# Peptides against a protein of PDB entry 3C2G: the designs that were tried, part 166

Target 1, 209 residues: chain A of PDB entry 3C2G
Amino acid sequence: IRTFDLLGLLLHDSDAIDGFVRSDGVGAITTVVQYPNNDLIRAGCKLLLQVSDAKALAKTPLENILPFLLRLIEIHPDDEVIYSGTGFLSNVVAHKQHVKDIAIRSNAIFLLHTIISKYPRLDELTDAPKRNRVCEIICNCLRTLNNFLMMWIPTPNGETKTAGPNEKQQVCKFIEIDILKKLMSCLSCEGMDTPGLLELRSTILRSFI

## One batch from the design tools (peptide; made by RFdiffusion4, then SolubleMPNN)

Design b2_p29_6_s1 (from b2_p29_6, 22 letters changed)
Fold by OpenDDE base, seed 3:
Structure b2_p29_6_s1 (fold): chain B 209 residues (1-209), chain A 29 residues (1-29)
Amino acid sequence: as target 1 above (209 residues)
Amino acid sequence: SEKEKKLKELFEEAKANFVLQDYYSKPTP
């Protein structure tokens, strides 16, 4: 735990973060958080979130790391772990096709739906900090989904991949009325990027038209 | 770089400590 706290203090700029990632920092964290200690898991996932947009991650092999992290957030009930984990996932898959493929093979689409489905409607949450954290988790999940969908949207100048039948079935669950209502409920949360959420909604819906 | 070397050393130390703590059923660092 103390090591993660110290690392969090030292990783204050992009060069330090890239240096950490190049030194297999992500692998080191995932090794340590295999110990069943909630405080350690929280600290490790928070640190992963802090480095999740590092350029050096594009050159880091994630085949043995990402499936473990997905399993961790699947089985862990802690909102802080889920927040950090989904935040890491959303950032790490951005603009990296090979990482998207690893995540999808590791059942990430199903996991995202499971996470969104287990939380109550945001309008039913009276505690503002809890509501905001749940909103952030849902936004992370939807952003991750959007990053997956972008692979299958035809671009004028790019090769378009085709989603497999299982992936298509799982993606279709996100246009269910309950999921759309949860997306819309995020617009009522403080500190949310409302224009970004509206754009995300439009992209998701266009993927099915 | 020198910075990367120091980080690597820190990780090796942390891993070694983790193995020892796990063996003795102690809290992880």
Scores: peptide ipSAE 0.027, ipTM 0.423, DockQ to the pose 0.012; fails the geometry check
Fold by OpenDDE base, seed 1:
Structure b2_p29_6_s1 (fold): chain B 209 residues (1-209), chain A 29 residues (1-29)
Amino acid sequence: as target 1 above (209 residues)
Amino acid sequence: SEKEKKLKELFEEAKANFVLQDYYSKPTP
């Protein structure tokens, strides 16, 4: 636990972060968080989030890491783990087609739906810290979903990947009324990434219209 | 809010178009 906190303090610049990632630091964290210790899992996932935008991740094989992280988020009820894990996911899939493919094959779309479905509407949360954390989790899920949907939007050059039937069905779940109500509730939260939510809206329109 | 209303309208439009495009027509292999 203390080791991850110390590492987080040392990984304060992009070069240090890249060095850590190149040295299989993400794999090392993933190994450690397999131990049944909630504090260790929290600290490890937080550190993953801190390095999730590293350039070196583009060269890191994530075939074994992403499925494990997705499973960890699925089975762990802790908001801090879910926050860090979804944050990592949203950053690591950004602009990396091969990583998106790994995540999708690992049932990421369905997991995102499950996560959003777990939480109440934000207007039903009276505790401000809890509400803010839930809002951030939903935003992470939305950014990740947006990144997936962008794969299937026609590009000006005419090259477009086609979503499979299962993926289309899973994406359709996000336009169900209960999910939409939760997403819309985020627009009323202070500090919410309203532009991100509006971007998701635009992406959905481009994907389905 | 006005923003929520507009968002809902756009999602309903997208939903309608998605249903009309019959994305389920291809049998899963």
Scores: peptide ipSAE 0.018, ipTM 0.386, DockQ to the pose 0.062
Fold by OpenDDE base, seed 4:
Structure b2_p29_6_s1 (fold): chain B 209 residues (1-209), chain A 29 residues (1-29)
Amino acid sequence: as target 1 above (209 residues)
Amino acid sequence: SEKEKKLKELFEEAKANFVLQDYYSKPTP
């Protein structure tokens, strides 16, 4: 854990972060977080989040890393791990088609649904820190989903990919009544990307109904 | 770069301090 703290201090600028990533730092973290220690897993995932927007990730093979992290998020009940993991996911897929493809093939869309499903409505959470963290998690999930959906939006000058039947089926789960109620509860949360949520809703409805 | 090497070494050292054991939590550095 101390090492993660030290690394966090050293990785304070973009050059250091890129250097760490080029040195297979993400792979190193994913190796360490396989150790069955919750504090270690938290610290490792937090560090992953810290480096998740590194430019060097565009050149980093993620075929083995991303499925592992998705599985970790799926099985771990810890909000801090889920927060960091979904944050990492949202950042790492941004503007990287090949990473989006890996994530989708690894059932990331379904995972996002699962994560949202596991949490109560925000208005049912009386503890403010907990509510805020859950809101952040849901925001990370929605941002990730939006990043996926953007691939299937027609552009004026480009060939648009079409979502496959499986992807459509997975996305359709987000229009279930219980999910929609949870999403609606997020609109009142401070810091929620309300325009983004509304855009996502519109995109889902237009694309899959 | 030298900095990249040091960061890698630091993390490899950290990894070496862990012995993966299923469902067993130990003190971590």
Scores: peptide ipSAE 0.034, ipTM 0.451, DockQ to the pose 0.012; fails the geometry check
Fold by OpenDDE base, seed 2:
Structure b2_p29_6_s1 (fold): chain B 209 residues (1-209), chain A 29 residues (1-29)
Amino acid sequence: as target 1 above (209 residues)
Amino acid sequence: SEKEKKLKELFEEAKANFVLQDYYSKPTP
């Protein structure tokens, strides 16, 4: 735990972060968080989030790391782990087609739906810190979903990938009434990435209309 | 809110269009 905290303090600039990632730092963290210690898992996932925007991740094999993280998020009830893990996921899939493919094959879309389904509407949360954390988690999930959907938007000059039938079915779950109510509650929440949510809306419309 | 209402309408429209597209993408027998 202290080591991760120290590393987090040292990894304050992009070069240090890239250096850490190039040195298989992500793999090292994922190895450590396999130990069944909740505090360690929290600290490790927080550090993962911190390095999740690293440019060096584009060159990092994530075939084993990403499925493991997705499983960790799936089984761990801790909001802090979910926050960090979904944050990592959203950042790591951004602008990386191969990572998106790994995530999708690892049932990430369904996991995102599961996570959103787990949490109540934000207006039902009276505790402000918890509400804010849940809001951020949902935002991370939606941003990740948006990143997936963008792959299937026709570009004027490019061969567009089509979503498979399973992916389409999973995406449709996000426009179901119960999920939609939660998403709407996010729009009304202060501090929400409203632009991101509106972008998701636009992406959905472009993808399916 | 008005924003929520508008968003709901857009999602319902998207859902309807998605179902239609899936229907028309099936090869006619």
Scores: peptide ipSAE 0.018, ipTM 0.381, DockQ to the pose 0.055

Design b2_p29_6_s2 (from b2_p29_6, 20 letters changed)
Fold by OpenDDE base, seed 5:
Structure b2_p29_6_s2 (fold): chain B 209 residues (1-209), chain A 29 residues (1-29)
Amino acid sequence: as target 1 above (209 residues)
Amino acid sequence: SEKEEELKKKFEEALKNFKLEDEYSFPVP
């Protein structure tokens, strides 16, 4: 735990972060968070979030790391772990087609559905810190979904990748009516910044309207 | 605000269109 905190302090610039990632730092964290210690898992996931936008991740094999993290988020009830994990997921899939494919094959779309299903509507949360954290989690999920949906939007050349049957089925699970109502509650929540929701809105508007 | 209501309506329409699409297809223009 303390080691991860110290590492986080040392990883204060992009070059240091890239150096850590190139040295298999993500693999090292993933190994450590396999221990059944909630504080260690929280600290490790937080550190993953800190390095999740590293350029070096584009060349890092994530075939074993990403499925493990997705499973960890699925089974762990800790909001801080879910926040860090969904933040990592959102950042790591951004602009990386191969990583998107790994995530989708690892049931990521359905996981987003599951995560959102675990939380009440934002307008039902009276505790501001809790509401803010849940909003951030939902925004991470929506940004991730946006990144997936972008694969199936036609390019300026009129070409588009078609989603396979499995992807379509997972998307259908995400867009259940109860989930859509929860997403709409984000827009109805006064004073909440929902950048992920706005991004998804823009993608949906361009694709479906 | 009026702007928020407009954005809400547009997003509701978008969600409706997204849901009404063939659940096993992604529309292409």
Scores: peptide ipSAE 0.006, ipTM 0.280, DockQ to the pose 0.076
Fold by OpenDDE base, seed 4:
Structure b2_p29_6_s2 (fold): chain B 209 residues (1-209), chain A 29 residues (1-29)
Amino acid sequence: as target 1 above (209 residues)
Amino acid sequence: SEKEEELKKKFEEALKNFKLEDEYSFPVP
């Protein structure tokens, strides 16, 4: 546990982070978080988040790592693990088509729905730290979803992928009334990425037009 | 323990490019 904290302190510059990732640091962390120790899992996922924007991840095979992480955040009730895991996911899929494809094939869209569904409306959370953490988790989920949906939006100069029937079905879960009500509650949350929510709304609408 | 040694090895491998082995002693988490 302390080792992850120390590593997190040392991995403060982009070159160090890239060096760690090139040395299979992500694989090392994912091996460690397989141990049934909640503190270790939390620390490991936090470290994953810290390295999740590394340029070296574009060259890192994530075929085994992403499905594992997705399963971990699916089954783990810890907000800190979910925060770190969804943060990692959102950063890792950004601008990486191959990684998006792996995540989608691993039912990431449905998982994002499940995570959002798990939490109460933000206005029902009286504890500010808890509310803020839940808000951050939802933001991570929405950013990830937006990154997925944008693949299927026609660009003037680009080849557009078409969402498969399974992906469409998974996306349709986000237009369910209970989910929409929860998303609306995010607009009142301090620190919420309101522009990101509006972008997501636009992207969702464009996906169904 | 065997698990601790495995964990240590994984961190050592991950830190190989940092040349931190001589500068920092990382406890088993």
Scores: peptide ipSAE 0.028, ipTM 0.402, DockQ to the pose 0.012; fails the geometry check
Fold by OpenDDE base, seed 3:
Structure b2_p29_6_s2 (fold): chain B 209 residues (1-209), chain A 29 residues (1-29)
Amino acid sequence: as target 1 above (209 residues)
Amino acid sequence: SEKEEELKKKFEEALKNFKLEDEYSFPVP
């Protein structure tokens, strides 16, 4: 725990973060969070979130790391772990086709749906800190989904991949009325990327037209 | 770089200090 806190303090700029990632920092964190200690898991996932947008991650093999993280957030009921883990996932898949493929093969689409489905509607949460954290988790999930869906939308100058039948079926679950209501409820949260959520809505619609 | 090697060394030392390998056997999936 203390080590992760100290490392977090040292990772204050992009060069330090990239240096940590190049030194297999993500692999080392993943090794530590395999132990059944909730405080270590929280601290490790928080540190993963802090380095999740590092340029050096594009050269990091994530084949063993990403499936493990997905399993961790699947089995762990802790909002802080889920927040950090979904935040890491959202950032690490951005603009990286190979990482998107690993996540999808590791059942990430289904996991995102499961996470969103387990949380109550935001209007049912009276505690503002809890409501905000849940909103952030849902937004992380939806942003990750948007990154996946964008692979399957034809671009004027790009090679478009086709979603498999299982992926299509899993994506269809996100047009359920309860999921759409949760998406819309996130627009009222303070500090949310409203343009990003509107882009997701457009991407979802284009995926089904 | 020297900075990367220093960070690596500090991190490896920190991992050794956790002594977690002695307490838990990993079920390798």
Scores: peptide ipSAE 0.028, ipTM 0.411, DockQ to the pose 0.012; fails the geometry check
Fold by OpenDDE base, seed 2:
Structure b2_p29_6_s2 (fold): chain B 209 residues (1-209), chain A 29 residues (1-29)
Amino acid sequence: as target 1 above (209 residues)
Amino acid sequence: SEKEEELKKKFEEALKNFKLEDEYSFPVP
């Protein structure tokens, strides 16, 4: 109940979102989502997604939060939770090397592979809302992966880190033909004009400059 | 398609950067 009230208060106000994050709002949400209530977990993860681009997150320690969220996504078979969680992950790692490192150490790349592998091909989904949600999840995962890849893919104007052996192994598991097919399916989807797809395309382009 | 070939090329480039090109070949659909 309180989580829903917070959702209502944070809607469309970036300053309120930043204020919430500065007041350890992310920690509060992570406490809430520990309760065995699916509606509460969904609401909490949705709120995480809403605050995931907050400037204040750059100053928030995520060492305990990210591993917890990744585990939640791993164990909770709910498309809405997975959608929100992967969306949060994608946004929070963007342009934040330290956060990327935390996620990678927490086996995020392998988890993204697992999530993508869980879902059927989009062309096999007849229910449009379900298909759209699955597409968004896959897009979140692929966008997150591309954010990781950007650390190691040389760009004309940037110094890149070298991926360690564990990172390379996780990347190898990601570059499977089925994942590539799902990527192509997402990019070829006509009529799905979702911001997420546009962001994915943009991220891909940035990753392969 | 041209788009598929472009994606393939980008992934192949990524594979080279990770020295994974010998372990993975992108099948042409």
Scores: peptide ipSAE 0.000, ipTM 0.270, DockQ to the pose 0.052

Design b2_p29_6_s4 (from b2_p29_6, 22 letters changed)
Fold by OpenDDE base, seed 3:
Structure b2_p29_6_s4 (fold): chain B 209 residues (1-209), chain A 29 residues (1-29)
Amino acid sequence: as target 1 above (209 residues)
Amino acid sequence: SEKEKELQERFAQARANWVPQDYYSKPRP
């Protein structure tokens, strides 16, 4: 715990963060969070989030790390762990097709839908900190999905792949009205990057249906 | 309401400025 806190305090520079990742820092954290200690898991996942935009992640073998993390956020009851884990996931897959592929093969699309679905509507939450955290988790999930979709939609630059039938089916679940309502409810939370995610539904409708 | 109007304006702006791309969350304050 203290080590993770110390690292979190020291890792403010992009080069330092990149150095940590190049030295197998993500692997080290993943090893530590395998122990049945919720404090360690929370601290470790927070640190993962803090280094999740490192350039060195493009060269990091994630074949063992991502499936483990996905399983963790599937089963762990702590919203702080889910927040950190989904945040890490959204960033680690960004601009990295090979990482997206690993996550998708590990059923990440379905998992994201499951996570969003398990939370109530924000208007049903009376506790403001809880409401904000749930909103952030939903945004992380939808951002991750957006990043997956970018592989399959035409862009001015780059080659597009075709989504498999199973992936298309899973993506189409996100046009459910309940998902949209949850997304819209997030607009009431300050500091959220939700506006960019508002086109997600339109993107799915245009490209996947 | 004023709040509803603000949300509607935010929605409209988001749609007008959206481009297909990968997005990052800010991992640090």
Scores: peptide ipSAE 0.505, ipTM 0.839, DockQ to the pose 0.361
Fold by OpenDDE base, seed 4:
Structure b2_p29_6_s4 (fold): chain B 209 residues (1-209), chain A 29 residues (1-29)
Amino acid sequence: as target 1 above (209 residues)
Amino acid sequence: SEKEKELQERFAQARANWVPQDYYSKPRP
C-alpha cells in the first residue's frame, strides 16, 4: 500500500511516468492487484489511473492486462476501484486503435453499460462525496464509449472502420432513457466533462441508427 | 439565477464547439 502511495508521489514528471510504463510498471501493478486485498487493489488501481496518460502505453502489450482489469471493475464493489479503473480504461484506449480493439473484444462496451446501470440517479444521492464519485464514474464510462465510437465515425481522411452488428447493438443500448437521465443528472456536478458527453446520444443516433 | 444562466451558457458553448475526437481525463491533480 505505502509503496504505491510513494510511487504516486514520485510520478509527477511525464518522463518518469513513461519510464515506469516502459519498464512494465502496468504489468507489475496488475500482478499485485490480483491478490484479494482491498487496500492493495484500491492503491494499485489509483496508480494505474495516475500513469494512464503515458505515451509508452501505445507500445505496451495489453492483451492480458485489459481483460483482467475489465473483470476487476465488473465485480469489485468499491467505487474508488471502479473510478480508477474506468478512468484508466478511458485514457488507455484514447488514440490507440489496437487497444480499443482489445477492449471491445473483451466485451468492454457491454460492461460500461452495466456499470452505469448499477448506480442510481445522482439526485437520489444525498452524500456529496458519493454523488461526485458516481458522477465521475459515469463520465469515465461515457468517455470510454466516446473513444470507441471515434473508430466508426467518418473522418476527413475517408478511412472509417464499420462497426460489427454486435457492437452496434451494444452501442445502441446507451440511447436508453435511463442512461440519458443519469447523464443529465451529472450536469449538477461542477468540473465534469458532461457538456461534451451530451453529444454522445446524438452521435449514436446519427451514426448507428 | 445568474450563476445558473452562466453555467447553461457554458454548457451550450461546449456542446456547440464539440468536435468528434478522443478525450482524456485528468489522471492527476
Scores: peptide ipSAE 0.520, ipTM 0.847, DockQ to the pose 0.316
Fold by OpenDDE base, seed 5:
Structure b2_p29_6_s4 (fold): chain B 209 residues (1-209), chain A 29 residues (1-29)
Amino acid sequence: as target 1 above (209 residues)
Amino acid sequence: SEKEKELQERFAQARANWVPQDYYSKPRP
């Protein structure tokens, strides 16, 4: 626990973060969070989030790490772990097609829907800190989904892959009215990127339905 | 209401600035 806190305090520089990741820091954290200690898991996932935008992640083998993390955020009851894990997921798949593929093969799209579905609407949460954390989790999930969708959206000057039928079906689940209501409830949270992420709905409607 | 106006302005700005790309979270303050 203290070691992760110390590392978090030292890792303010992008080069230091990148150096940590190049030295298999993500693998080391992943090993530590396999122990049945919630404090270690929380601290480790927080550190993962803190290094999740490292350039070195593009060259890091994630075939074993990512499925483990997905399983962790599927089953762990702590919102702090879910927040850190989904935040890490959103960043680790960004701009990395091969990482997106690993996540998708590990049923990440369905998992994102499951996570959002487990939380109530924000208007049903009276505790402000919890409400904000849930909003952040939903934003992380939608950002991750956005990053997946970019593989299948035509870009200027690029060939676009077509989503498989299973992926398309899983993506279309996010058009559900209950998901929309939860997204709309996040608009009341200040400082969140939810308004931009609402464009995801329009993207799904135009490109996947 | 003022709150509704602020929300609409924030939403409009977010939509105007949105481009189809991969996005990062802010992992650090």
Scores: peptide ipSAE 0.515, ipTM 0.846, DockQ to the pose 0.340
Fold by OpenDDE base, seed 2:
Structure b2_p29_6_s4 (fold): chain B 209 residues (1-209), chain A 29 residues (1-29)
Amino acid sequence: as target 1 above (209 residues)
Amino acid sequence: SEKEKELQERFAQARANWVPQDYYSKPRP
């Protein structure tokens, strides 16, 4: 725990972060968070988030790591772990087709929907810190979904793939009215990128229905 | 309400600025 806290305080430079990742830092963290200690898991996942934008992740084998982390955020009750894990997921798949494929094969799209679905509307949460954290989690999930969708949406700089029927079905779950209500409730949170991510609904409706 | 108008304006602005691309979360403050 103390070691992770120290690393979190020192990892402010992009080169240092990249060096940590090149030295199998993500693998080391994932090994440590396998222990049934919630404080350790929280600290480890926070550190994962902090290094999640490292360029070296493009060269890191994630076939074993990513499914494990997906399972962790599926079952762990701590919102801090969910926040860090979904944030890590959104960043680690960004601009990395092979990582997106690993996540999708590991049922990540369905998991994102499950995570959003387990939280109430933000207007039903009176505790401001809790409400903000839930909003951030929802944003992380939507950002991750966005990054998946970019594989299947024509962009000026990218080749477009076709989503499989299962993926398409899972993506379409995000246009549910209950999901929309939760997204709309996030608009009340300051400093959140949720308003932009609401365009995902329109994108899904145009491209996947 | 004034609050609703503000939220609508924020939404409209975010929509106008959205570009189809991969996005990152801020991993650090």
Scores: peptide ipSAE 0.514, ipTM 0.841, DockQ to the pose 0.362

